# Peptides against a protein of PDB entry 3B8E, part 85

Target 1, 230 residues: chain A of PDB entry 3B8E
Amino acid sequence: PFLIFIIANIPLPLGTVTILCIDLGTDMVPAISLAYEQAESDIMKRQPRNPKTDKLVNEQLISMAYGQIGMIQALGGFFTYFVILAENGFLPIHLLGLRVNWDDRWINDVEDSYGQQWTYEQRKIVEFTCHTPFFVTIVVVQWADLVICKTRRNSVFQQGMKNKILIFGLFEETALAAFLSYCPGMGVALRMYPLKPTWWFCAFPYSLLIFVYDEVRKLIIRRRPGGWVE

## One batch from the design tools (peptide; made by RFdiffusion4, then SolubleMPNN)

Design b2_p16_1_s2 (from b2_p16_1, 14 letters changed)
Fold by OpenDDE base, seed 1:
Structure b2_p16_1_s2 (fold): chain B 230 residues (1-230), chain A 16 residues (1-16)
Amino acid sequence: as target 1 above (230 residues)
Amino acid sequence: SLALELLERALALALA
């Protein structure tokens, strides 16, 4: 998100505080929960990792995590961001290069795509209105990401959802997201303005996409062991 | 609010 913010010079889609809430608030408990996941049914049939040849983190894992899943997450967030700004009169094409004027508190006549003038305060309200839905979008997408991370090769349907700590993690991150989104004062304290409940559903297609993508990937791995998809 | 804005700007500059 920040790279696009710089390159495209668009208004900030996700604030620093919101990023910290993701990294420290919503990601930690779910990540820890994976340590308590039940072993895959075939784990003892797999050869132990060769420490000389098999890196714990390989290029394929990096490509999967950052190049694919991370990009889908970012796309989900940006989709929500662009929709909200478009609903407020700022079409995506108009946002390009707008950052400098957007962030200037002395400019109170920034025009939207329809010629409506926006004060600095109004612009910041709509910007911060984007931060919360972006955050929630990431959380909703992380549901799928966490679930798919339960296994490397087995389907989630084969593994099941018996890890109570993981389930707790999903509820915790969701509850935190709801708290940060709807608790009075969060707009002032964290620049996370309340969102309409309907915005929670904006991320669902992306969560489903990640889930389906990974299940298909795992299916391919099971059918073609040793392929490039593993 | 101002402190957060300054922090965000500082971080943006540091990451630029």
Scores: peptide ipSAE 0.017, ipTM 0.436, DockQ to the pose 0.027
Fold by OpenDDE base, seed 4:
Structure b2_p16_1_s2 (fold): chain B 230 residues (1-230), chain A 16 residues (1-16)
Amino acid sequence: as target 1 above (230 residues)
Amino acid sequence: SLALELLERALALALA
């Protein structure tokens, strides 16, 4: 989000403090929970990893995590961001290069796509209104991400949801997201304004997309062992 | 608000 903020000079889509809440708050417990995941049912039928040649974190995992799943997460967040701004009169094209004027407290006549003038305070309200839905979108997408990370080859339906710590992590990150979204004072403390409950569902298509994508990927791996997709 | 803004800017620079 911050890279796009700088490159495209758009209004800040997600606050850095909120990003830290994702990295340190919502992601840590789920990530730790993966250490307690049960071995895949077929793991003992596979050859052991060669510790000298086969890195624990390889290019394939990095490509999947950052290049594929991470991009879908980012797209989900930005979709929500652009929808909110569009509903408030700022079309995506109009946002390009707007950051400088947007963040200037002395400019109180920034025009939207329809010629309506916005004060600095009004603009910041809209900006902070984007932070919470973006954050929640990431959390909802993380549900799918965490679940797909349970296995490398087996379907989630084969592996099951037996990891109680992972389940706890899903509830914890959701509860934290709800707390940050709805607790009084979060608008001041974290610049996260309350979220309409309907915005939680905006992330679901992306979460489903990740899940379906990974299940299809794993299906291909099972049908074509040793393929590039593995 | 100013402190939060400064913190946010500092964090943005650190995480950029």
Scores: peptide ipSAE 0.020, ipTM 0.525, DockQ to the pose 0.030
Fold by OpenDDE base, seed 2:
Structure b2_p16_1_s2 (fold): chain B 230 residues (1-230), chain A 16 residues (1-16)
Amino acid sequence: as target 1 above (230 residues)
Amino acid sequence: SLALELLERALALALA
């Protein structure tokens, strides 16, 4: 979010405090829960890794975690961000380079895509209105991400949902997201304004995309063991 | 809220 914020000079899509809530709050318990995942059904049929060539965290795993899946997650958040701003009169193309004027408290006549002038206070309300939905979008996408991380090779349908700690993690992160989104005072304290319930669904296409992508990937791995996709 | 805003701006500038 910050990279795009800086490069494109757009209004801040996600606050630092909100990012910390993701990194330290919503992602912590789910990530730890993966340590308690049951072994894949075929794990004993695999040869041991070569310790000289095979790392636990290899280039492919890094590419998947931080590259491909991470990009889909970011796109989900930005989609929500752009939709909210567009609904408030700021089309995506109009946001490019707008940050300087957006953040200037002395400019009270920033125009949207339709010529409507926005005061500094109005702009900040819209900006902070984006923070919570962006955050919630990431949490919803994390549901799919956590589920796909249960296995390396087996389909989720083959592995099933047997890890009770993982299930608890999913509820915990969801409950935390709901708390941060709807608890009174969060708008003032964390700049997380209340979220309309409909915004929870904005992430669903991206969660589905991640899920389908990973299932296809795993299918390819099962059909072509030792390929570049593994 | 102002402190958070300043922090966010400072971080943005540092990452620019």
Scores: peptide ipSAE 0.018, ipTM 0.434, DockQ to the pose 0.026
Fold by OpenDDE base, seed 3:
Structure b2_p16_1_s2 (fold): chain B 230 residues (1-230), chain A 16 residues (1-16)
Amino acid sequence: as target 1 above (230 residues)
Amino acid sequence: SLALELLERALALALA
Protein backbone atom coordinates (compact mmCIF):
# COMPACT_ATOMS: atom_id res chain seq x y z
CA PRO B 1 0.00 0.00 0.00
CA PHE B 2 2.74 2.46 0.89
CA LEU B 3 4.69 1.68 -2.29
CA ILE B 4 1.65 2.46 -4.45
CA PHE B 5 1.12 5.65 -2.43
CA ILE B 6 4.61 6.78 -3.48
CA ILE B 7 4.73 5.43 -7.05
CA ALA B 8 1.24 6.51 -8.13
CA ASN B 9 1.21 9.65 -5.94
CA ILE B 10 -2.25 8.82 -4.59
CA PRO B 11 -3.65 9.76 -1.16
CA LEU B 12 -2.34 7.43 1.57
CA PRO B 13 -4.41 4.21 1.43
CA LEU B 14 -3.26 2.73 4.73
CA GLY B 15 -1.71 4.58 7.65
CA THR B 16 1.53 3.51 9.30
CA VAL B 17 -0.22 2.88 12.62
CA THR B 18 -2.75 0.70 10.84
CA ILE B 19 0.08 -1.29 9.24
CA LEU B 20 1.61 -1.79 12.69
CA CYS B 21 -1.75 -3.00 13.99
CA ILE B 22 -1.75 -5.64 11.22
CA ASP B 23 1.86 -6.74 11.65
CA LEU B 24 1.99 -6.72 15.46
CA GLY B 25 -1.66 -6.99 16.45
CA THR B 26 -3.74 -9.12 14.13
CA ASP B 27 -1.06 -11.35 12.55
CA MET B 28 0.93 -12.54 15.57
CA VAL B 29 -1.50 -14.97 17.20
CA PRO B 30 -2.61 -16.49 13.87
CA ALA B 31 1.02 -16.98 12.80
CA ILE B 32 1.91 -18.66 16.11
CA SER B 33 -1.15 -20.91 15.78
CA LEU B 34 0.34 -22.53 12.65
CA ALA B 35 3.08 -24.05 14.81
CA TYR B 36 0.39 -26.15 16.50
CA GLU B 37 -1.17 -27.45 13.28
CA GLN B 38 -1.34 -31.23 12.88
CA ALA B 39 1.00 -32.85 10.39
CA GLU B 40 -0.35 -33.69 6.96
CA SER B 41 -1.24 -37.35 6.42
CA ASP B 42 1.57 -37.87 3.88
CA ILE B 43 4.37 -36.11 5.81
CA MET B 44 6.01 -39.40 6.86
CA LYS B 45 6.18 -40.45 3.20
CA ARG B 46 8.31 -37.41 2.34
CA GLN B 47 12.07 -37.48 2.56
CA PRO B 48 13.61 -35.62 5.49
CA ARG B 49 14.68 -32.07 4.71
CA ASN B 50 18.40 -31.69 4.13
CA PRO B 51 19.32 -28.76 6.42
CA LYS B 52 22.37 -27.93 4.26
CA THR B 53 20.54 -27.60 0.93
CA ASP B 54 16.83 -27.27 1.70
CA LYS B 55 15.88 -23.92 3.17
CA LEU B 56 12.94 -23.78 5.56
CA VAL B 57 11.83 -20.63 3.74
CA ASN B 58 12.49 -21.30 0.06
CA GLU B 59 11.90 -19.23 -3.07
CA GLN B 60 8.64 -21.04 -3.69
CA LEU B 61 7.26 -20.10 -0.27
CA ILE B 62 8.32 -16.47 -0.78
CA SER B 63 6.69 -16.48 -4.22
CA MET B 64 3.44 -17.78 -2.73
CA ALA B 65 3.46 -15.37 0.22
CA TYR B 66 4.52 -12.16 -1.54
CA GLY B 67 4.12 -12.81 -5.25
CA GLN B 68 0.68 -14.42 -5.34
CA ILE B 69 -1.29 -14.28 -2.09
CA GLY B 70 0.18 -10.93 -1.06
CA MET B 71 -0.81 -9.40 -4.41
CA ILE B 72 -4.41 -10.62 -4.02
CA GLN B 73 -4.49 -9.17 -0.49
CA ALA B 74 -3.22 -5.83 -1.77
CA LEU B 75 -5.80 -5.84 -4.57
CA GLY B 76 -8.56 -6.43 -2.03
CA GLY B 77 -7.40 -3.52 0.11
CA PHE B 78 -7.04 -1.18 -2.86
CA PHE B 79 -10.46 -2.17 -4.15
CA THR B 80 -12.00 -1.06 -0.84
CA TYR B 81 -9.90 2.12 -0.91
CA PHE B 82 -11.02 3.05 -4.44
CA VAL B 83 -14.68 2.30 -3.65
CA ILE B 84 -14.65 4.62 -0.62
CA LEU B 85 -12.92 7.43 -2.48
CA ALA B 86 -15.27 7.02 -5.45
CA GLU B 87 -18.27 7.26 -3.09
CA ASN B 88 -16.78 10.52 -1.84
CA GLY B 89 -16.38 11.92 -5.36
CA PHE B 90 -12.81 10.86 -6.22
CA LEU B 91 -12.68 8.42 -9.13
CA PRO B 92 -9.54 6.21 -9.39
CA ILE B 93 -8.14 8.00 -12.45
CA HIS B 94 -8.43 11.36 -10.66
CA LEU B 95 -6.34 10.10 -7.72
CA LEU B 96 -3.22 9.60 -9.88
CA GLY B 97 -0.76 12.37 -9.08
CA LEU B 98 -3.14 14.00 -6.58
CA ARG B 99 -0.98 13.35 -3.47
CA VAL B 100 1.05 16.56 -3.71
CA ASN B 101 -2.03 18.77 -3.70
CA TRP B 102 -3.88 16.43 -1.34
CA ASP B 103 -1.24 16.72 1.39
CA ASP B 104 -0.72 20.48 0.99
CA ARG B 105 -2.51 22.18 3.88
CA TRP B 106 -2.45 25.53 2.07
CA ILE B 107 -4.53 24.22 -0.85
CA ASN B 108 -8.16 24.26 0.24
CA ASP B 109 -9.80 23.99 -3.18
CA VAL B 110 -8.76 20.55 -4.46
CA GLU B 111 -11.47 19.45 -6.85
CA ASP B 112 -12.94 15.97 -6.97
CA SER B 113 -14.03 14.21 -10.16
CA TYR B 114 -17.29 16.19 -10.14
CA GLY B 115 -15.82 19.65 -9.57
CA GLN B 116 -16.58 19.84 -5.84
CA GLN B 117 -13.86 21.63 -3.87
CA TRP B 118 -12.40 19.97 -0.78
CA THR B 119 -10.60 21.72 2.06
CA TYR B 120 -7.50 20.18 3.61
CA GLU B 121 -9.46 19.11 6.69
CA GLN B 122 -12.19 17.49 4.59
CA ARG B 123 -9.59 15.61 2.52
CA LYS B 124 -7.89 14.27 5.64
CA ILE B 125 -11.20 13.05 7.03
CA VAL B 126 -11.79 11.12 3.79
CA GLU B 127 -8.23 9.76 3.84
CA PHE B 128 -8.57 8.52 7.42
CA THR B 129 -11.98 7.11 6.56
CA CYS B 130 -10.16 4.83 4.08
CA HIS B 131 -7.64 3.49 6.62
CA THR B 132 -10.06 1.47 8.76
CA PRO B 133 -11.87 -0.29 5.87
CA PHE B 134 -8.53 -1.07 4.21
CA PHE B 135 -7.33 -2.60 7.49
CA VAL B 136 -10.52 -4.62 7.94
CA THR B 137 -10.26 -5.81 4.33
CA ILE B 138 -6.77 -7.14 5.03
CA VAL B 139 -8.00 -8.94 8.16
CA VAL B 140 -10.87 -10.58 6.25
CA VAL B 141 -8.48 -11.70 3.49
CA GLN B 142 -6.09 -12.99 6.18
CA TRP B 143 -8.80 -15.40 7.34
CA ALA B 144 -8.47 -17.21 4.04
CA ASP B 145 -4.69 -16.88 4.02
CA LEU B 146 -4.38 -18.43 7.47
CA VAL B 147 -6.70 -21.31 6.58
CA ILE B 148 -4.86 -22.13 3.33
CA CYS B 149 -1.51 -22.07 5.17
CA LYS B 150 -2.62 -25.03 7.30
CA THR B 151 -1.38 -27.44 4.64
CA ARG B 152 1.06 -27.56 1.72
CA ARG B 153 -0.59 -30.31 -0.33
CA ASN B 154 -3.74 -31.59 1.37
CA SER B 155 -7.05 -29.81 0.98
CA VAL B 156 -8.35 -27.94 4.02
CA PHE B 157 -11.31 -30.29 3.83
CA GLN B 158 -8.95 -33.25 4.23
CA GLN B 159 -7.00 -31.62 7.05
CA GLY B 160 -10.03 -30.24 8.88
CA MET B 161 -10.30 -27.37 11.37
CA LYS B 162 -9.18 -29.18 14.52
CA ASN B 163 -6.50 -26.68 15.58
CA LYS B 164 -8.20 -24.83 18.45
CA ILE B 165 -5.36 -22.31 18.68
CA LEU B 166 -5.87 -21.38 15.02
CA ILE B 167 -9.60 -20.93 15.61
CA PHE B 168 -8.80 -18.77 18.62
CA GLY B 169 -6.42 -16.74 16.43
CA LEU B 170 -9.20 -16.07 13.91
CA PHE B 171 -11.48 -14.82 16.68
CA GLU B 172 -8.70 -12.77 18.27
CA GLU B 173 -7.74 -10.95 15.06
CA THR B 174 -11.42 -10.30 14.27
CA ALA B 175 -12.13 -9.01 17.79
CA LEU B 176 -9.06 -6.77 17.66
CA ALA B 177 -10.12 -5.46 14.25
CA ALA B 178 -13.59 -4.68 15.60
CA PHE B 179 -12.11 -2.99 18.69
CA LEU B 180 -9.77 -0.79 16.64
CA SER B 181 -12.57 0.05 14.18
CA TYR B 182 -15.36 0.94 16.63
CA CYS B 183 -13.86 1.81 20.02
CA PRO B 184 -14.42 5.49 20.88
CA GLY B 185 -11.29 7.59 20.50
CA MET B 186 -9.61 5.38 17.86
CA GLY B 187 -10.22 8.02 15.21
CA VAL B 188 -8.17 10.52 17.18
CA ALA B 189 -5.60 8.12 18.63
CA LEU B 190 -4.93 5.88 15.60
CA ARG B 191 -6.59 7.80 12.74
CA MET B 192 -8.94 4.86 12.35
CA TYR B 193 -12.39 6.30 11.90
CA PRO B 194 -15.38 4.00 12.40
CA LEU B 195 -16.51 2.15 9.29
CA LYS B 196 -19.95 1.21 8.09
CA PRO B 197 -20.61 -2.47 8.83
CA THR B 198 -21.23 -3.05 5.11
CA TRP B 199 -17.52 -2.44 4.38
CA TRP B 200 -16.65 -5.70 6.15
CA PHE B 201 -18.20 -7.52 3.20
CA CYS B 202 -16.11 -5.77 0.52
CA ALA B 203 -13.25 -8.22 1.11
CA PHE B 204 -15.33 -11.42 1.01
CA PRO B 205 -14.98 -11.99 -2.77
CA TYR B 206 -11.19 -11.70 -2.46
CA SER B 207 -11.09 -14.01 0.56
CA LEU B 208 -13.11 -16.56 -1.40
CA LEU B 209 -10.85 -16.10 -4.44
CA ILE B 210 -7.73 -16.83 -2.36
CA PHE B 211 -9.33 -19.92 -0.86
CA VAL B 212 -10.48 -21.29 -4.24
CA TYR B 213 -7.15 -20.46 -5.87
CA ASP B 214 -5.16 -22.32 -3.22
CA GLU B 215 -7.48 -25.34 -3.24
CA VAL B 216 -7.07 -25.58 -7.02
CA ARG B 217 -3.29 -25.22 -6.65
CA LYS B 218 -3.19 -28.00 -4.06
CA LEU B 219 -5.39 -30.19 -6.25
CA ILE B 220 -2.93 -29.75 -9.15
CA ILE B 221 0.00 -30.61 -6.85
CA ARG B 222 -1.75 -33.79 -5.68
CA ARG B 223 -2.54 -34.88 -9.24
CA ARG B 224 0.86 -33.94 -10.71
CA PRO B 225 3.59 -34.34 -8.08
CA GLY B 226 6.87 -32.68 -9.03
CA GLY B 227 5.26 -30.17 -11.37
CA TRP B 228 6.21 -26.50 -11.69
CA VAL B 229 3.38 -25.59 -9.30
CA GLU B 230 5.00 -27.56 -6.47
CA SER A 1 -1.70 12.53 16.28
CA LEU A 2 0.93 15.07 15.28
CA ALA A 3 3.71 12.60 16.08
CA LEU A 4 2.02 10.02 13.88
CA GLU A 5 1.71 12.52 11.04
CA LEU A 6 5.39 13.34 11.31
CA LEU A 7 6.28 9.65 11.34
CA GLU A 8 4.15 8.99 8.26
CA ARG A 9 5.72 11.90 6.42
CA ALA A 10 9.21 10.84 7.43
CA LEU A 11 8.58 7.30 6.20
CA ALA A 12 7.12 8.60 2.96
CA LEU A 13 10.18 10.76 2.38
CA ALA A 14 12.58 7.94 3.27
CA LEU A 15 10.91 5.57 0.81
CA ALA A 16 10.62 8.19 -1.97
Scores: peptide ipSAE 0.019, ipTM 0.447, DockQ to the pose 0.027; fails the geometry check

Design b2_p16_1_s3 (from b2_p16_1, 14 letters changed)
Fold by OpenDDE base, seed 4:
Structure b2_p16_1_s3 (fold): chain B 230 residues (1-230), chain A 16 residues (1-16)
Amino acid sequence: as target 1 above (230 residues)
Amino acid sequence: DLALELLRKALELALR
């Protein structure tokens, strides 16, 4: 989010506080839960990894985490961001280069795509209104991310949902997200303004995309072992 | 005061 914020000079899509809530709040329990995941059914049939040559983190894993899944997650968040701003009169094209004027407290006549002028206060309300749905979008896509991380090769349908700690983690992160989004005072304390419940569904297509993408990837790995996708 | 006002406006916006 920050890279696009800097490169495209758009209004801040995700605040620092919301990022901290993701990294320290919603991601911790789910990530820890993966340590309790059952081994894949075929793991004992695989040869041991060579610890001298086979890195735990390799280029394929980085590519998957940051280059593929991370990009889909980012796209989901930005989609939500652009939809909210568009609903408030700021079309995506108009947001390009707008950051400087957007963040200037002394400019109270920033125009939207329809010629409506926005005061600094109004702009900040809209910006902070974007932060919460962006955050929630990330949580929703993290559901899929967590589920796909259960296995490296086997389908989720083959592995099943037997990890109770992981299931608990999904509920915990969702409950935390709801708490941060709707608890009175969060707008003042965290600049996380409440969102319409419908915004929770905005990320569902992206979660589904992540899930389908990973299942297809795993299917390819199973059918063509030793491929570039592994 | 400003924060409370912003919160109020945000709530109004969210409820629209």
Scores: peptide ipSAE 0.000, ipTM 0.305, DockQ to the pose 0.028; fails the geometry check
Fold by OpenDDE base, seed 3:
Structure b2_p16_1_s3 (fold): chain B 230 residues (1-230), chain A 16 residues (1-16)
Amino acid sequence: as target 1 above (230 residues)
Amino acid sequence: DLALELLRKALELALR
């Protein structure tokens, strides 16, 4: 989100506080829960990792995490961001290069895509209105991400949902997201304005996309062991 | 992500 903010000079998609809430709040318990996941059925058929040659984090894992799943996650967040700004009169093409004028408190006549003028205060309200839905979008996508991370090769349907700590993690991150989105005073304390419940559903297509994508990937791995898709 | 956020804050301060 921040890279696009700088490169495209768009209004801030995700606030710093919301990023902290993701990193320290919603991601911690789910990530820890993976340590309690049951071994895949074929784990004893695999040779032990050679600690001298095999890295814990390899290029394939980085490519999957940042190059594939991370990009889909970012796209989901940006989709929500662009929809909110478009609903407020700012079409995506109009946002390019707008940051400088957007963040200037002395400019009170920034025009939207329809010629409506926006004061600095009004622009900041719209910006902060984007932060909470973007955050919630990330949490919803993280549901799929956590579930697909249960296994490397087996389908989630083969592995099942027996890890109670993982299930607890999904509820915890969702409850925390709801708390941060709807608790009175969060707009002042965290610059997270209240979210319309409908925005929770905006991320569902992306969550489904991640899930389907990974299941297809795992299916290919099972059919073609040792392929480039691993 | 925290590192990216800190970098972001630093950049925001530098651009201000």
Scores: peptide ipSAE 0.009, ipTM 0.377, DockQ to the pose 0.031; fails the geometry check
Fold by OpenDDE base, seed 2:
Structure b2_p16_1_s3 (fold): chain B 230 residues (1-230), chain A 16 residues (1-16)
Amino acid sequence: as target 1 above (230 residues)
Amino acid sequence: DLALELLRKALELALR
């Protein structure tokens, strides 16, 4: 999100506070929960890792995590961001290069895509309105991300949802997201304005996409062991 | 306007 903010010079899509809430709040318990996941049924049938050649975290895993899954997550967040801004008169193309004028408190006549002028205060309200839905979108996408991380090869349907700690983590991150989104004073304290409950569903297509993508990937791995997809 | 609606809701929550 921050790279796109710099490169495209768009209004800030995700605040620093919301990033911290993701990194320290919503992601921590789910990540720890993976340590309690049951071993895959075929784990003892695999060849032992070569400690000299087979890294625990290899380039392929990094590529999958940051290059593919991370991009889908970012796309989900930006989709929500662009929808909110478009509903408020700012079409995506109009946002390109707008940041300089957007962030200037002395410019009170920034025009939207329809010629409506926006004061600095009005623009900041719209910007902060994006922060909470973007945050919630990431949490919703993280549901799928956490679930797919349960296994390397087995389908989630084969592995099942038996890890009670992981289930607790999913509820915890969701409850925390709801708390941060709807608790009185969060707009002042964290610049997280409340969102309509319907915005929780905005990320569902992307969450489903991640899930389906990973299940297909794992299916290919099971059919062709040692392939480049593993 | 979604932003105005959200702001209104935020104010309502703050005043509860």
Scores: peptide ipSAE 0.005, ipTM 0.307, DockQ to the pose 0.032
Fold by OpenDDE base, seed 1:
Structure b2_p16_1_s3 (fold): chain B 230 residues (1-230), chain A 16 residues (1-16)
Amino acid sequence: as target 1 above (230 residues)
Amino acid sequence: DLALELLRKALELALR
């Protein structure tokens, strides 16, 4: 989000404080929960990694985490961001290069795509209105991320949802997201304004996409062991 | 409100 903010010079889609809420809040318990996941049925049938030749983090894993799943997450967040801004009169094309004027408190006549003028205060309200749904979008996508991380090779349907700590993590991150989204004062404290409940659904297609994508990936791995997808 | 704003600014500065 921040890279696109710089490159495209758009209004800030996700604040630093909100990013910290993701990194330190919503991701902690879910990540820890994976340590308690049941072993895959074939784990003891696999050869151990060769510590001398096999990297713990390889290019394929980086590609999967950042190049694939991470990009889908980012797309989900930006989709929500663009939808919110479009609903408020700012079409995506109009946002390009707008940041400088957007962030200038002395400019109170920034026009949207329809010629409506926006004061600095109004613009910041809209910006902060984007932060919360973007955050929630990430959390909803993280549901899929956490679930797909349960296994390397087996389908989630084969593995099941037996890890109670993981289930707790899903509830915890969701509860935290709800708290940060709807608790009074969060707009001032974290620049996270309350969102309409419907915004939670904006992420669902992307969450499903990640899930389907990973299941297809795992299916390919199972059918073609040793492929480039592994 | 002011305290929360200051806290927010402090966090933003610390993470900048």
Scores: peptide ipSAE 0.006, ipTM 0.373, DockQ to the pose 0.037; fails the geometry check

Design b2_p16_1_s4 (from b2_p16_1, 15 letters changed)
Fold by OpenDDE base, seed 4:
Structure b2_p16_1_s4 (fold): chain B 230 residues (1-230), chain A 16 residues (1-16)
Amino acid sequence: as target 1 above (230 residues)
Amino acid sequence: ELALELLKRALELARR
């Protein structure tokens, strides 16, 4: 999110506080829960990795994590961001290059896509209104990310949802997201303004896309072992 | 599609 903020010079999609809430809050318990996942049914039938030649983190894993899944997650967040700004009169094309004027407290006549002028305070309210839904969108896509990370090769349907700690992690991150979004005072303390409950559903298509994409990938791996998608 | 287009535009702007 921050890279696109710099590159595209758009208003800040996700605040530093919300990023910290993701990295230190919502992601911690779910990530730890993966250590308690049951082994895949075929793990003992696989040859052990060669520790001298096979890296734990290879280019394929980086490509999958950052280049594919991470990109879909980012797209989900940005989709929510652009929808909110569009509903407030700022079409996506108009946001390109707007950051400089948007963040200038002395400019109180920034025009939206419809010619309405926005004061600095009004713009910051809209910006902070984007932060919470973006954050929640990331949490919702992280549900899918966590579930797909249960296995490398087996389908989630083959592996099942037997890891109680992972299930607890899903509830914990959701409860934390709800707390941060709706607890009184969070708007002042964390600049996380309350969101309409409908915004929780904005990420669902992307969460589903992540899930379907990974299941298809795993299906291809099972049918064509040693392929480029492994 | 919109998000992809925006990302593409952002990348194009970064190359300038």
Scores: peptide ipSAE 0.000, ipTM 0.261, DockQ to the pose 0.018
Fold by OpenDDE base, seed 3:
Structure b2_p16_1_s4 (fold): chain B 230 residues (1-230), chain A 16 residues (1-16)
Amino acid sequence: as target 1 above (230 residues)
Amino acid sequence: ELALELLKRALELARR
């Protein structure tokens, strides 16, 4: 999110404090929970990793994590961001290059896509209004990301949801997200203004997309072992 | 467990 903020010169889509809440808060317990996942049914049919030739983090994993799933997650967050700004009069095309004027406290007449003028304070309220829904969108897509990370080749339907620690992690990250979004004072402390409950559903299509995409990928791997999709 | 946590955090950071 911060890279797009710099490159496209758009208003800040996700605050630094909010990013820390994701990295240190919502992602920690889910990540630990994967250590308690049951082995895949075919694990004993696989040769042990050669520590001299096989890296733990290979190009395929990087491509999957950053190039595929990470991009879908980012798109989900930015979709939510653009929808909120559009509802407030700022169409996506108008946001390009707007950051310089947006962040200038001395400019109180920044025009939206409809010619309405916005004061600095009004602009910052809208900006901070985007942070919480963007954060929640990331949490919702992380549900799918965590679930797909349970297995490398087997379907989640084959593996099942038997890991109680993983289930606890999903509830914990959701509860933390709700706390950060709705607890009084979070707007002042974290610049996370309360969001309408409907914004939780905005990310669901992207979460579903991640899940379906990975299940299809795993299906292809099972049908064509050793293919380029692995 | 700690290594997996750190890896996931690193991946999340890199996705942003």
Scores: peptide ipSAE 0.005, ipTM 0.254, DockQ to the pose 0.056
Fold by OpenDDE base, seed 1:
Structure b2_p16_1_s4 (fold): chain B 230 residues (1-230), chain A 16 residues (1-16)
Amino acid sequence: as target 1 above (230 residues)
Amino acid sequence: ELALELLKRALELARR
């Protein structure tokens, strides 16, 4: 999000505080929960990693995490961001290069795509209105991300959802997201304004996409062991 | 509640 903010000079899609809420709030318990996941049924049939030749984090894992799943997550967040701004009169093409004027406190006549003028305060309200739905979008796609991280090769349907701590983590991150989104004072404290409940559903297609994508990937790995997809 | 408090503290620290 921050890279696109710089490159495209768009209004900030996700605030620093909101990023910290993701990284330190919603992701911690889910990540820890994976330590309690049951081993895959075939783990003892796999050869141990050679610590001299095999990297723990290889190019394939980086590609999967950042190049594939991370990109889908980012697209989900940006989709929500663009929809919200479009609903407020700012079409995506109009946002390009708008950051400088958007962030200028002394410019109170920034025009939207329909010629409506926006004061600095109004612009910041709509910007911060984007932060919460973007955050919630990330949480929703993280549901899928957490679930797909349960296994490397086996389908989630084969592994099942027996990890109670992981289930608790999903509820915890969701409850935290709801708290941060709807608790009075969060707009002032965290610049996280309340969102319409309908915004939670904006991420669902992307969450499903992540899940389906990973299940297809795992299916390919199971059918073609040792392929470039592993 | 503890997670929320820790998050609030972390956020306060990050604002400083």
Scores: peptide ipSAE 0.000, ipTM 0.338, DockQ to the pose 0.103
Fold by OpenDDE base, seed 2:
Structure b2_p16_1_s4 (fold): chain B 230 residues (1-230), chain A 16 residues (1-16)
Amino acid sequence: as target 1 above (230 residues)
Amino acid sequence: ELALELLKRALELARR
């Protein structure tokens, strides 16, 4: 999000506080829960990793995490961001290069895509209105991401949902996201304005896409061991 | 309609 903010010079899509809430809040318990996941049924049939040749974090894992899943997550967040801004009169193409004027408190006549002028205060309200839905979108997409991280090779349907700590983590991150989104005073304290409940569903297609993509990937790995898809 | 179009484009980009 921050790279696109710089490169495209668009209004800030995700606030610093919301990023901290993800990294320190919603991601912590889910990430720890993966340590309690049951081993895959075939793990003892695999050769041990060679510590000298096999990196813990290889190029394939980086490509999967950042190049594939991370991109889908980012697309989900930006989709929500662009929809909110478009509903408020700012089409995606109009946002390109707008940051300089958007962030200038002395410019009170920034025009939207329809010629309506926006004051600095109005623009900041719209910007902060984007932060919470973007955050919630990430949490919803993280549901799928956490579930797919249960296994490297076996389908989630084969592994099942037996990890009670992971299930607790999913509820915890969701409850925390709801608390941060709807608790009175969060708009002042964290600049997280409340969102319409319908925005929770905006990320569902992307969450489903991640899940389907990973299940297909794992299916290919099971059918063709040692392929480039690992 | 705009949201649906953006979704389609986002899905197309994600498939690439």
Scores: peptide ipSAE 0.000, ipTM 0.250, DockQ to the pose 0.019

